# Peptides against a protein of PDB entry 4N7V, part 18

Target 1, 222 residues: chain A of PDB entry 4N7V
Amino acid sequence: TLRSITSPLVAHRLKPIRQKTKKAVVSILDSEEVCVELVKEYASQEYVKEVLQISSDGNTITIYYPNGGRGFPLADRPPSPTDNISRYSFDNLPEKYWRKYQYASRFVQLVRSKSPKITYFTRYAKCILMENSPGADFEVWFYDGVKIHKTEDFIQVIEKTGKSYTLKSESEVNSLKEEIKMYMDHANEGHRICLALESIISEEERKTRSAPFFPIIIGRKP

## One batch from the design tools (peptide; aimed at target 1 T21 F107 L110 K114)

Design b2_p14_3_s4 (made by RFdiffusion4, then SolubleMPNN; from b2_p14_3, 5 letters changed)
Fold by OpenDDE base, seed 3:
Structure b2_p14_3_s4 (fold): chain B 222 residues (1-222), chain A 14 residues (1-14)
Amino acid sequence: as target 1 above (222 residues)
Amino acid sequence: DLEEELKKLGETFP
């Protein structure tokens, strides 16, 4: 099943973006829908032959073929659906489209990992919790130039000197220089606070059923 | 950088 290889993509709160590759253009629209345009070249002109339009919650996929499958000239936005429109749920998506959906999901996940959900200014650093899940990325930009980037898989440290390294185990973290441990302690505290705020705010969103509260900014640079 | 990572991801398009 498709579910065995990927989860439904989640594009909520993401800013619009359009990325062209050789074979496709992937877009996040103002509506927070995701479009995958399949691109073919004929006589030195690029045409969109197929479009997958995926809902913001990833559960609905609308597939259409511009100009009855003849293609539509590539433009600055996806062509409007007019011909051969099919609508599928995530669990009913034909296998022939699974790889394209998986790519769209990876695209969205990458964008989410770079999209601030909570920005928190401390006395020493700018902390940012990102939108990706599970295990959202967390970045700490210290005002003195030190940077710490936490992901589900690793911790990257950039020191004042520009020295950069990646930590992938607790043992490596424990082997850090004492000075760096101080930065790590601060980063961990900021991370804890952001996660706590995320939980509280998400609960309030659920209760109020109003417009999204995220992204949010807490404090300001000293 | 997001742009560079998206470009790299684009190379894996089916």
Scores: peptide ipSAE 0.550, ipTM 0.951, DockQ to the pose 0.853
OpenDDE base, seeds 1, 2, 4, 5: peptide ipSAE 0.546, 0.540, 0.544, 0.549; ipTM 0.951, 0.950, 0.950, 0.951

Design b2_p14_4 (made by RFdiffusion4)
Pose (drawn by RFdiffusion4):
Parts: sequence; C-alpha cells; structure tokens
Structure b2_p14_4 (pose): chain A 222 residues (1-222), chain P 14 residues (1-14)
Amino acid sequence: as target 1 above (222 residues)
Amino acid sequence: EEEEIQEELEKWEF
C-alpha cells in the first residue's frame, strides 16, 4: 500500500518553482502546494489531461480531469479545477496515481536539498544547512576557495585546484593531509553550530503561532 | 539549480 514505500511529502517553506518538460509540468505554488500536470501535444500546441495537486503537508490530494475535447490549454499557472474533480487523504489515495505521488515526493525532496534553512558566515567560510531534514545536506564554501559537501552518507571535498574527490567513511577521511582536516573540522564545527542553532530556534517556534522562523541568514560575508 | 532539477526530472520515470 502507498505508505509502504513512501511518506507524505513536506513542501513547507519552499520557494515557488515551475518546471517544464516533454511529458508534464511539476511545480510548487505560492501557497506551497505541489502541483503535477500531465501534458499532451496536439496541433503544435500542448494539452493537459490530468492535474494532481498535493497539500503542503502532503496529506490531502486533489485530482481533476477537465475532461473535454483537447484537454486543457497549457499555461504558465495551474488551471482552475473543473466539476469532475476528486479529493482523497494520503491513506485513501487509490492504487492509481501512486507512481505520480512518488514522483512528486522525489521532486520535493530534491528541492529541499537545495533550499537553505540556515546560512552561517564564519571567518573562513559560508556555511549552509539545507531543508531536507532529518540529516540535511551541509554545504561549506570557504572564501579560500575550497568547497565541502556533507551528506548523511558522503563527504565531498573540492580543493581550490578544482581537484575533487569523495570520502565516504571515517577511515576514508582519516586517509588525509593533516592540513585538509582543518577544512574538515572547521566545516564540522560549523555543522555542529547550525544543528544547534536550528534546534533552539525551532523549539521556540513550536512555542509560537507565527510566521516561519526559517530560512535564517546569520552574520555577514566579510 | 533549476537546470539541475530539470535534468533530474528528465532522468526519472513518470
């Protein structure tokens, strides 16, 4: 059953983005709702045959077929719903559409991996903690020129040269120049600080009923 | 970044 494979998507705090493609148009609206529009081409013009709209918390799914000859003319914004529409909870979503919800889930997860939650400016680097929690990606851009990309699984180092390599395990990073560990440790301290900063601020947010406390930009680029 | 997202969408099944 859907929910065997996937969890409801989370599109909160994400910026609006629209993506065209040969098959479909997948987007996140200003209301932070995820919209998936299936697209067909006819008479040198594009038609829409199905629209999936998913709530911000991913719990509510609305699907409408503007069933008509020629479907729906493709525009820059999602079309208004028709009358032959549908609405399901996440658990009550039919066996159909499961391939499409999973696709939307990956789209969102990808976007969150590139959405800054906390931006921290150190003496030596710009630190960014991303949105894809838990274990969000951590990216460090040293003013010195070195780039470090931290994943739950990976550590990625891009030297000033452009010489790039990946370090997966604790043993692999230990196989190191005892100078690059400074970049590694400074980035890890920055990661420690952002995870700590995120916790005490999101804790205050649960104590409140206000606009989101994220994203945050801390300090300034010297 | 939008281009990277588009490239990933092209790789996926829909």

Design b2_p14_4_s1 (made by RFdiffusion4, then SolubleMPNN; from b2_p14_4, 8 letters changed)
Fold by OpenDDE base, seed 3:
Structure b2_p14_4_s1 (fold): chain B 222 residues (1-222), chain A 14 residues (1-14)
Amino acid sequence: as target 1 above (222 residues)
Amino acid sequence: MEEEIRKFLDSEEI
């Protein structure tokens, strides 16, 4: 099943973006829907031959073939669906579209990993918790030039000298220089605070049923 | 962000 290889994409709170490649254009719309436009070139003109429009929660996929499958000239936005529209739930998506869905999903996940959910300014650093999940990326930009980037898979450190390295285990983290450990301690504290705030804010958001509270900025650069 | 996204999309098959 599709569910066995990927989860429904989540595009909530993401800013609109349109990215063109040779074979496709991928967009996050103002509606937070995700569009994959499959592009073909004929006589030096690019045409959209197929469109996958995925709902913001990833659960509904609308597929259509512009201009009766003949293609529609590539423009600054996806072509509007007209006739011959197919609508699928995530669990009923035909296998022939799974690769394209995964493509969109990975795109969205990447965007999420670069989309601030919580920005927290400390005395020493700008901390940013990103939108991706599980294990949201967490970046710490120290005002003195040190950077720490935490992901689910690794921790990247950039020292003042520009020396950069990646840590993939607790053992490697424990082997850090004492000076770097101080930065790591601060980063971890900022991370803890951001996670705590995320939880609290999410709960309040649930209770109020208001517009999204995220993204949020806490504090300011000294 | 956009450059990284572009590189990703260019490297992925669709």
Scores: peptide ipSAE 0.356, ipTM 0.913, DockQ to the pose 0.906
OpenDDE base, seeds 1, 2, 4, 5: peptide ipSAE 0.352, 0.349, 0.359, 0.354; ipTM 0.912, 0.911, 0.912, 0.912; seed 4 fails the geometry check

Design b2_p14_4_s2 (made by RFdiffusion4, then SolubleMPNN; from b2_p14_4, 5 letters changed)
Fold by OpenDDE base, seed 5:
Structure b2_p14_4_s2 (fold): chain B 222 residues (1-222), chain A 14 residues (1-14)
Amino acid sequence: as target 1 above (222 residues)
Amino acid sequence: MEEEILEELESSEI
């Protein structure tokens, strides 16, 4: 099943974006829907031959073939669905479209890993918890130039000298110089606070059923 | 953000 290889994509709270590759254009729309446009070139003109439009919650996929399958000239937005429209649920999506859905999902996950959910200013750093899940990315920008980037898989450190390295195990973290451990301790505390606040804010958001509370900024830049 | 996303998408194009 598609569910065995990916979960439904989640594009809620993401800003509109349009990214072009050689064979496709992927977009997040103002409606928070995700579009994959499949592109072909004829006589030095690019045409959209197929569109996958995915709902913001990833559960509904609308597929259509512009201009009766002849294609529509590539523009600044996806062509309107007018010809040969099919609608599928996530669990009923034909296997021939799974690769294209996975591409959209990876794009959305990447955008989420770069989209601030919580920004927290401490005395020493700007901390940012991102929208991706599980294990949201967490960035700490110290005002003195040190940077720490935490992901589910690794911790990247950029020192004042510009030296950069990646830590992939607890043993490597424990082998850090004492001066770097101080930055790591501060980063970990900021991370704990952001996760605690995310939980509290999400619970209040659930109770009110109003507009999204995120993204949120806590504190002020010094 | 946009430049980094583009580089990663080009490496995994459909």
Scores: peptide ipSAE 0.035, ipTM 0.726, DockQ to the pose 0.928
OpenDDE base, seeds 1, 2, 3, 4: peptide ipSAE 0.029, 0.028, 0.029, 0.029; ipTM 0.688, 0.688, 0.691, 0.690

Design b2_p14_4_s3 (made by RFdiffusion4, then SolubleMPNN; from b2_p14_4, 4 letters changed)
Fold by OpenDDE base, seed 4:
Structure b2_p14_4_s3 (fold): chain B 222 residues (1-222), chain A 14 residues (1-14)
Amino acid sequence: as target 1 above (222 residues)
Amino acid sequence: MEEEILEELEKEEI
């Protein structure tokens, strides 16, 4: 099933963006819907031959073929659906569209990994918990120039000198110099706090009909 | 952000 490969994408709170590749243009719209435009080139002109429009919660996929399948010239926005529109739920999406959905999902995850959900200023650093899930990216920008970037897969460290390295195991983290361990300890504490705040705020957000609470900024730069 | 996103997207198949 598609669900065994990926979860429904979530584009809530993401800023509009449009990215073109060789074969596709992927967009997050003002509506927070995600569009994948499949692009073909004919006579040195690019045409949109197929569009997948995915709801902000990833659960509804609308598919249409611009201009009766003849294609529509690539523009600065997706072509509007007119006729021959198919609508699918996530679980009923035909397998032939799964790769395209996964492409959209990966794009959204990438955008989310760069989209601040919680910004937390400590005495020593600006901490940022990103929107992606599971295992949201976490960045720590120390005011002295050190940077730590945590992902689900690795930890990247950039030292004051500009020296950069990646850690992929706890053993490697434990082998760090004591000076760097101090930065890591602070980063981990900031991470813990951001995760705790995320949980608390998300619960309150669920209970209220107010506008979304995220993104949120905690504290101020010293 | 956009430049980094583009670089990653170009590595993916559709």
Scores: peptide ipSAE 0.058, ipTM 0.807, DockQ to the pose 0.946
OpenDDE base, seeds 1, 2, 3, 5: peptide ipSAE 0.054, 0.047, 0.048, 0.051; ipTM 0.804, 0.792, 0.794, 0.799

Design b2_p14_4_s4 (made by RFdiffusion4, then SolubleMPNN; from b2_p14_4, 5 letters changed)
Fold by OpenDDE base, seed 4:
Structure b2_p14_4_s4 (fold): chain B 222 residues (1-222), chain A 14 residues (1-14)
Amino acid sequence: as target 1 above (222 residues)
Amino acid sequence: MLEEIREELEKEEI
């Protein structure tokens, strides 16, 4: 099943963006819907041959073929659907579209990994918990120039000198020099706090009918 | 940001 490969994408709270690649243009719209435009080149002109428009919650996929399948010239926005539109739920999406959905999902995850959900200013750093999940990216920008970037897969450290390295195991983290461990300790504390706040705020958001609480900024730069 | 996203997406098949 598609669900065994990926979860429904979530584009809530993401700002509009349009990204062109070799074979596709992927967009987050003002509506927070996600569009995948499949692009073909004919006679030095790019045409959109197929569009997947995915709801902000990832659960509804609308597929259409611009200009009756003849294609529509690539523009600065997806072509509007006209007729012969197919609509699928996530769990009923034909397998032939799964790869394209995964592509959209990857795009959204990338954008989410760069989209602040919680910004938390400490005495020493600007901490940022990103929107991606599971295992949201967490960045710590120390005011003295040190940067720590945590992902689900690794921790990247950039020291004051500009020296950069990546840690992929606990043993490597434990082998850090003491001065870097101090930064790591602070980063971990900021991370813990952001995760706790995310949980609390999300719960309050669930209980209310108001506008989304995120993104949120906590504290101020000293 | 866009360039990084582009680079990552180019690694993916569609």
Scores: peptide ipSAE 0.396, ipTM 0.921, DockQ to the pose 0.879
OpenDDE base, seeds 1, 2, 3, 5: peptide ipSAE 0.387, 0.392, 0.379, 0.382; ipTM 0.920, 0.921, 0.919, 0.920

Design b2_p14_5 (made by RFdiffusion4)
Pose (drawn by RFdiffusion4):
Parts: sequence; structure tokens; C-alpha cells
Structure b2_p14_5 (pose): chain A 222 residues (1-222), chain P 14 residues (1-14)
Amino acid sequence: as target 1 above (222 residues)
Amino acid sequence: SLEEELEELAEEFP
């Protein structure tokens, strides 16, 4: 059953983005709702044959077929719903559409992995904690020129040369020049600080009923 | 980049 494989998507605090492609148009609206439009081409013009719209919390799914000859003319914004429409909860979503919800879930998870939640400016680097919690990606751009990319599984180092390599395990990073560890440790301290900063601020957010406390930009680029 | 990764992901649309 859907929910065997996937969890409801989370599109909160994400910026609006629209993505065209040969098959479909997947987007995130200003209301932070995820919209998936299936697209067909006819008479040198594109037609829409199905629209999936998923709530911000991913719990509510609305699907409408503007069933008509020629489907729906493709535009820059999602079309208004027709009358032959549908609405399901996440658990009540039919066996159909499951391939499409999983696609939308990945789209959102990809977008969150490139959405800054906390931006921290140190003496040596720009630190960014991303949105894809738990275990969000951590990216460090040293003013010195070195780039460090941290994942739940990976550590990625891009030296000033452009010489790039990936370090997966604790043993692999220990196989190191005792100078690059400074970049590694400074980035890890920055990661420690951002995870700490995120916790005490999101705690105050649960205490409140206001506009989101994210994203944050801390300090300034010297 | 995000745009490149979204183009790759777009090819997998069912």
C-alpha cells in the first residue's frame, strides 16, 4: 500500500518553481502546493490530460480530468479545476496515481536538498544547512576557495585546485593531510552550530503561531 | 545544479 514505500511529502517554506519537460509540468505554487500536470502534444500545441495537486503537508490530494476534446491548453500557471474532480487523503489515494505521488515526492525532496534553511557566515567560510530534514545536506563554501559537501552518507571535498574527491567513512577521512582536517573540522563545527541554532529556534517556533522562522541568514560575508 | 538535476528527474516521469 502507498505508505508502504513512501511518506507524505513536505513542501513547506519552499520557493515557487516551475519545471517544463517533454512529458509533464511539475511545479510548486505560491501557496506551497505541489502541482503535477501531465502534458500531451497535438497540432503543434501542448494539451493537458491530468492534473495532480498535493497539499503542502502532503496529506490532501486533488485530481481532476478536464475531460474534453483537446484536453487543456498548456499555460504558465496550473489550470482551474473542472467539475469532474476528485479529492483523497494520503491513505485513501487509489492504487492508481501511486507512481505519480512518488515522483512528486522525489521532486520535493530534491528541491529541499537545495533550499537553504540556515545560512551562517564564519571568519573563513559560508555555511548552509539545507531543508531536507532529518539529516539535511550541509554545504561549506570557504572564502579560501575550498568547497565541502556533507550528506548523511557522504563527505565531499573540492580543493582550491578543483581537485575533487569523496570521503564516505570515518576511516576514509582519517586518510588525510593533517591540514585539510582544519577545513573538515571548521566545517563540522559550523555544522554543529547550525544544528544547534536550528533546534533552539524551531523550539521557539512551536511555542508560537506566526510566520515561519526560516530561512535565516546569520552574520555577513566579510 | 538544481536545474540539471530537475531535467534528469523529469525524464523519469511516468

Design b2_p14_5_s1 (made by RFdiffusion4, then SolubleMPNN; from b2_p14_5 with E7A A10G E12T)
Fold by OpenDDE base, seed 4:
Structure b2_p14_5_s1 (fold): chain B 222 residues (1-222), chain A 14 residues (1-14)
Amino acid sequence: as target 1 above (222 residues)
Amino acid sequence: SLEEELAELGETFP
């Protein structure tokens, strides 16, 4: 199943972006929908031959072939859907589109990993919890120049000198110099607080059914 | 940057 290789993408709260590759253009629209445009070159002109338009919650995929499959010249935005449109739910998406959906999902996840959900200013650092899930990226920018980037897979440390290294295990974290451990401790505390705030705010969003509360900024830069 | 990482991801498009 598609679900066995990816979860439905979630593009809520993401800013619009358009990224061209050799074979495709992927866009997040103002509507927070995601469009994958399949691009083919013919006579030195690029044409959009296929479009996957994915809903912001990832659960609905609309597929159309511009100009009856003849293609539409590549422009600064996806071509408008024609009358020949197929609509699928995530669980009913034909297998031939799974790799394209998976790519769109990875694209969205990458954008989410760089999209602030919570910005928390402490006495020593700017902490940022990102939108990606599960295991959202967490960045800590210490005012003295130290940077810590936590992902689900690793922790990257950039020291004041600009020296950078990656930690992939608890043993490596435990072997850090005492001075770096202090930064890590602060980062971990900031992370805990951001996760707690995320939970509380998300619950209030659910209850109120109002406009999104995120992104949110807590505190101010000293 | 995000743009650079997206470009790298783009190389993996099916």
Scores: peptide ipSAE 0.494, ipTM 0.945, DockQ to the pose 0.829
OpenDDE base, seeds 1, 2, 3, 5: peptide ipSAE 0.489, 0.469, 0.487, 0.491; ipTM 0.944, 0.941, 0.944, 0.944

Design b2_p14_5_s2 (made by RFdiffusion4, then SolubleMPNN; from b2_p14_5 with E7K A10G E12T)
Fold by OpenDDE base, seed 4:
Structure b2_p14_5_s2 (fold): chain B 222 residues (1-222), chain A 14 residues (1-14)
Amino acid sequence: as target 1 above (222 residues)
Amino acid sequence: SLEEELKELGETFP
């Protein structure tokens, strides 16, 4: 199943972006929908031959073939859908489109990993919890130049000197120099607070059913 | 940067 290789993408709260590759253009629209435009080149002109338009919650996929499948010249935005469209739910998406959906999901997930959900200013650092899930990226920018980037897979440390290294295990974290350990402790505390706030704010957002509360900024730079 | 990472991801498009 498609679900065995990816979850429905979630593009809520993401800023519009358009990224061209050799074979496709992927866009997040103002509507927070995601478009995958399949690009082919003919006579030095690029044409969009297929479009996957994915809803912001990832659950609906609209597929159309511009200009009756002849293609539409590549422009600065996806071509408008025609009357001849196919609409699928996530679980009913034909297998032939799974890899393209998976790519769109990875694209969105990457954007989410760079999209602030919570910005929290502490006495020593700017902490940022990102939108990606599960295991949202967490960045800590210390005012003295130290940076810590936590992902689900690793922790990257950039020291004041610019020395950078990656930690992939608890043993490596435990072997840190005491000076760096202090930064890590602060980062972990900031992370805990951001996660707690995310939970509380998300619950209130659910209850109110109003405009999104995120992204949010807590505190300010000293 | 996000742009660089997106470009790298783009090379993996099917």
Scores: peptide ipSAE 0.496, ipTM 0.946, DockQ to the pose 0.829
OpenDDE base, seeds 1, 2, 3, 5: peptide ipSAE 0.489, 0.475, 0.491, 0.494; ipTM 0.945, 0.943, 0.945, 0.946

Design b2_p14_5_s3 (made by RFdiffusion4, then SolubleMPNN; from b2_p14_5, 4 letters changed)
Fold by OpenDDE base, seed 3:
Structure b2_p14_5_s3 (fold): chain B 222 residues (1-222), chain A 14 residues (1-14)
Amino acid sequence: as target 1 above (222 residues)
Amino acid sequence: SLEEELKKLGETFP
């Protein structure tokens, strides 16, 4: 099944972006839909031969072939659907499209990992909780130049000197210099607060069914 | 940067 290789992508609250590769263009639209345009070159001109348009919640995939499958010249946005339109649910997507969907999902997940959900200014740092899940990335930019980046898989530290290293286990974290541990303690506190705020705000969103509250900014730089 | 990581990801397009 498609679910065995990826989950439905989630593009909510993401800013529009368009990224070209050799074989495709992937876009997040203003509507928060995701488009994968398959590109072919003929006579030194690039044409879009196939488009996968994925809903913001990842559950609906609309596939169409511009200009009756003959292709449409590559432009600054996906071509409008006209011919050969098929609509699928996530669970009914034909296997031949699974790899393309998986790529779109990875694309969105990467963008999410760089998209602020909560920005929290402390006395010493700018803390940022990102949109990706599970285990959202968390970045702490200390005003003195130290940076800590936490992911589900590792913690990256950049010291004042520019020295950078990655920690992948608790033992490595415990072996840090005392000075760096102070930064880690502050980062962990900021992370806890951001997670708490995320939980509270998400619950309020659920109750009110209003427009999204995220992204949010808490506090100001001193 | 996001742009550089997206470029790298693009190399894996099927």
Scores: peptide ipSAE 0.607, ipTM 0.960, DockQ to the pose 0.840
OpenDDE base, seeds 1, 2, 4, 5: peptide ipSAE 0.597, 0.598, 0.605, 0.606; ipTM 0.958, 0.959, 0.959, 0.960

Design b2_p14_5_s4 (made by RFdiffusion4, then SolubleMPNN; from b2_p14_5, 4 letters changed)
Fold by OpenDDE base, seed 5:
Structure b2_p14_5_s4 (fold): chain B 222 residues (1-222), chain A 14 residues (1-14)
Amino acid sequence: as target 1 above (222 residues)
Amino acid sequence: SLEEELAKLGETFP
């Protein structure tokens, strides 16, 4: 099943973006829908031969072939759907489209990992919790130049000297110099606070059914 | 940057 290789993508609250590759263009639209345009070159012109338009919650996929498969000239936005449109739910998507959907999901997840959900200014640092899930990325920019980047898989540290290294185990974290441990302790505290606030704010958002509360900024730069 | 990471991801398009 498609679920065995990926979950439905979630593009809510993401800013519009358009990224061109050799074979495709992937876009997040103002509507927060995701479009995958399959690009072919003919006579020195690029044409869109196939479009996958995925809903913001990832559950609906609309597929169409511009100009009956002849293609539409590549432009600054996806071509509009025409007559030959197929609509699928996530669980009913034909297997031939699974790899393309998976790519779209990875694209969105990467964007989410770079999209601030909560920005929290402390006495010593700017802390940022990102939109990706599970295990959202967390970045700490200390005002003195130290940077810590936490992901589900690793922790990256950039010291004041410019020395950079990656930690992938608890043993490596425990072997840190005492000076660096102080930064790590502060980063962990900021992370805990952001996660707590995310939970509280999300619950209130659910109750009110209003416009999204995120992204949010807490505190101010000193 | 986001742009750089997306470019790298783009090289893996099926």
Scores: peptide ipSAE 0.601, ipTM 0.959, DockQ to the pose 0.830
OpenDDE base, seeds 1, 2, 3, 4: peptide ipSAE 0.595, 0.594, 0.600, 0.598; ipTM 0.958, 0.958, 0.959, 0.958

Design b2_p14_6 (made by RFdiffusion4)
Pose (drawn by RFdiffusion4):
Order: structure tokens, then sequence, then C-alpha cells
Structure b2_p14_6 (pose): chain A 222 residues (1-222), chain P 14 residues (1-14)
């Protein structure tokens, strides 16, 4: 059953983005709702045959077929719903559409992996903790020129040369130059600070009922 | 980068 494979998507605090493609148009609206529009081409013009719209918390799914000859003319914004529409909870979503919800889930998870939640400016680097929690990606751009990309699985180092390589395990990073560890440790301290900063602020957020406390930009680029 | 990754994701689905 859907929920066997996937968890409801989370599109909160994400910026609006629209993505055209040969097959469909997947987007995130200003209301932070995820919209998936299937697209067909006819008479040198594009038609829409199905629209999936998922709530910000991913719990509510609305699907409408503007069933008509020629479907729906493709525009820059999602079309208004018709009358032959549908609405399901996440658990009550039919066996159909499951391939499409999973696609939307990955789209969102990808966007969050490139959405800054906390931006921290150190003496040596610009630190960014991303949105894809838990274990969000951590990116460090040293003013020195070196780039460090931290994942739950990976550590990625891009030296000033452009010489790039990936370090997966603790043993792999220990196989180091004892100078690059400074970049590694400074980035890890920055990661420690951002995870700590995120916790005490999101804790105050649960104590409140206001506009989101994210994203945050801390300090300034010297 | 995000646009490239989104293009790859659309290609995989096709």
Amino acid sequence: as target 1 above (222 residues)
Amino acid sequence: ELEEELEELAEEEE
C-alpha cells in the first residue's frame, strides 16, 4: 500500500518553482502546494489531460480531469479545477496515481536538498544547512576557494585546484593530508553550530504561532 | 545545479 514505500511529502517553506518537460509540468505554487500536470501535444499545441495537486503537508490530494475534447490548454499557471474532480487523504489515495505521488515526492525532496534553511558566515567560509531534514545536506564554500559537500552518507571535497574526490567513511577521511583536515574540522564545527542553532530556534517556533523562523541568514560575508 | 538535476529526474521518469 502507498505508505509502504513512501511518506507524505513536505513542501513547507519552499520557494515557488515551475518545471516544464516533454511529458508533464511539475511545480510548487505560492501557497506551497505541489502541482503535477500531465501534458499532451496536439496541433502543434500542448494539452493537459490530468492535474494532481498535493497539500503542503502532503496529506490531501486533489485530482481533476477537465475531461473535454482537447483537454486543457497549457499555461504558465495551473488551471482552475473543473466539476468532475476528486479529493483523497494520503492513506485513501487509490492504487492509481501512486506512481505520480512518488514522483512528486522525489521532486520535493530534491528541491529541499537545494533550499537553504540556515546560512552561516564564518571567518573562513559560507556555511549552508539545507531543508531536507532529517540529516540535511551541508555545504561549505570557503572564501579560500575550497568546497565541501556533506551528506548523510558522503563527504565531498573540491580543492581550490578543482581537484574533486569523494570520501565516504571515517577511514576514508582519515586517509588525508593533515592540512585538509582543517577544512574538514572547520566545516564540521560549522555543521555542529548550525544543527545547534536550528534546534533552539525551531524549539521557540513550536512555542509560537507565527510566520516561519526559516530560512535564516547569520552574519555577513566579510 | 537544481535545474540540471530536475531535468535528469524528468528524463528518468520518461

Design b2_p14_6_s1 (made by RFdiffusion4, then SolubleMPNN; from b2_p14_6, 4 letters changed)
Fold by OpenDDE base, seed 3:
Structure b2_p14_6_s1 (fold): chain B 222 residues (1-222), chain A 14 residues (1-14)
Amino acid sequence: as target 1 above (222 residues)
Amino acid sequence: DLEEELKKLAEEYE
């Protein structure tokens, strides 16, 4: 099943973006829908032959073939759906489209990993919790030049000297120099605070049923 | 940055 290889994408709160490659254009629309345009070249002109339009919650996929399948000239936005539109739920998506959906999902996840959800300024650093899940990326930019980037899979450290290394286990973290441990401690504290705030704000958002509270900025750079 | 990573991702599906 599609669910066995990917989860429904979540594009909520993401800013619009349009990324063109050789064979495809992927867009996050202002509506927070995601579009995958399949591009073919004929006589030095690019045409959109197929469009997958995915809802912001990833559960609905609308597929259409512009201009009766003949293709529509590539423009600065996806072509509008015409006749012969197919609409599928996530669980009913034909297998032939699974790879394209997976691409869209990974695209969105990557964008989410670079999209701030909470920005928290401390005395020593700018901390950023990103939108991706589970295990949102967390970046700490110390004002003195040190950077710590935490992901679900690793911790990357960039020291003042420019020395960079990646930590993939607790053992490696424990073997850090004392000076670096101080930065790590601060990063961890900031991370904890951001996670706590995320939880509290999300709960209030649920209760209020208003516009999204995120992204949010807490504090100011000294 | 993001754009380059997205480009790299796209190459996996082309």
Scores: peptide ipSAE 0.503, ipTM 0.943, DockQ to the pose 0.879
OpenDDE base, seeds 1, 2, 4, 5: peptide ipSAE 0.499, 0.499, 0.499, 0.501; ipTM 0.942, 0.943, 0.942, 0.943

Design b2_p14_6_s2 (made by RFdiffusion4, then SolubleMPNN; from b2_p14_6, 4 letters changed)
Fold by OpenDDE base, seed 3:
Order: C-alpha cells, then sequence, then structure tokens
Structure b2_p14_6_s2 (fold): chain B 222 residues (1-222), chain A 14 residues (1-14)
C-alpha cells in the first residue's frame, strides 16, 4: 500500500514555493496545496502533460491531463484543471502515481525541515524549531559563531574555528570537549523550552479554533 | 541551502 511507503504529506503553514527540475515542477500553492507538474519538451518548448494536485493534508489527490492530454505550455503556475479530472483519496491512489506522491511528500518534508515553527532568542543564541515531524529539526545559532543542528538522526556541530562534525550516538555526545558540552547544554535547554511551548500553543490553538498561531517568535536578539 | 537540497532530491527522483 501507499501508506506502507509514505504518510500523507502535510503542507499546512508552508509558504508558497515553486521548484522546477528537468522533468517536473513541484509547487506549494498559496492555498497550501501541493502540485506536481510533469514536464515534457517538444520543439524546444516545455509542456505540462500531467498534474497531481494534492490537498494540504495530503488526503486528496486530484489528477488531470491538461489540454486533453496534449499538454499545456509550462507557465509560472500550474495549469487550471479542465475536464477529465480524477479525484482519489490517499488510500485509493492508483499505484502508478505512488512514486510521484512520494516525491511530493519528500519535497514537502524537506521544506518543513527548513521552515521555522518557533523562533526563540536566548541570551546566547537564536533557537529555531522547524515544522517537520516526527522529531522536528532544531537549530541553535550562537551569537559567537557556534552552531548546533539537531535532527532525528544526528547532531551537527560547527565550532568557532569552522570545524564541523556530526554526532550519531549518545556516546559521541558524551565524549565532547567540556567547552562544547556547554553549548550542547544550552541547546538542549532551548530545545526543551521550544517543545514545551509548542505543546502549550497547540493546545490553545485547538481550543480557540482560530487562525494558526504558528509560526511564532519569542524574544529578541540582545 | 534549501534550494540545493531540493535540487539533490530532484536528481534522485528523476
Amino acid sequence: as target 1 above (222 residues)
Amino acid sequence: SLEEELKKLAEEWE
């Protein structure tokens, strides 16, 4: 099943973006829908032959073939749906479209990993919790030049000297120099605070049923 | 950058 290889993508709160490649254009629309345009070249002109339009929650996929399948000239936005539109739920998506959906999902996840959800300024650093899940990326930019980037899979450290290394286990973290441990401690504290705030704000958002509260910025640079 | 990573992702897909 599609669910066995990917989860429904989530594009909520993401800013619009359009990324062109050789064979496709992937977009996050202002509506927070995601579009995958399949591009073919004919007579030195690029045409959109197929469009997958995915809802912001990833659960609905609308597929259409512009201009009766003949293709529509590539433009700065996806072509509008015409006749012969197919609509599928995530669980009913034909297998022939799974690869394209998976690509869209990975695209969105990458964008989410670079999209701030909470920005928290401390005395020593700018902390950023990103939108991706599970295990959102967390970046700490210390004002003195040190950077710590935490992901679900690793911790990357960039020291003042420019020395960079990646930690993939607790043992490696424990073997850090004392000076670096101080930065790590601060990063961890900021991370904890951001996670706590995320939880609290999300709960209030649920209760209020208003516009999204995120992204949010807490504090200011010294 | 995000753009560079997106490009890499695209290359993997195509």
Scores: peptide ipSAE 0.353, ipTM 0.900, DockQ to the pose 0.905
OpenDDE base, seeds 1, 2, 4, 5: peptide ipSAE 0.353, 0.338, 0.351, 0.349; ipTM 0.901, 0.896, 0.900, 0.900

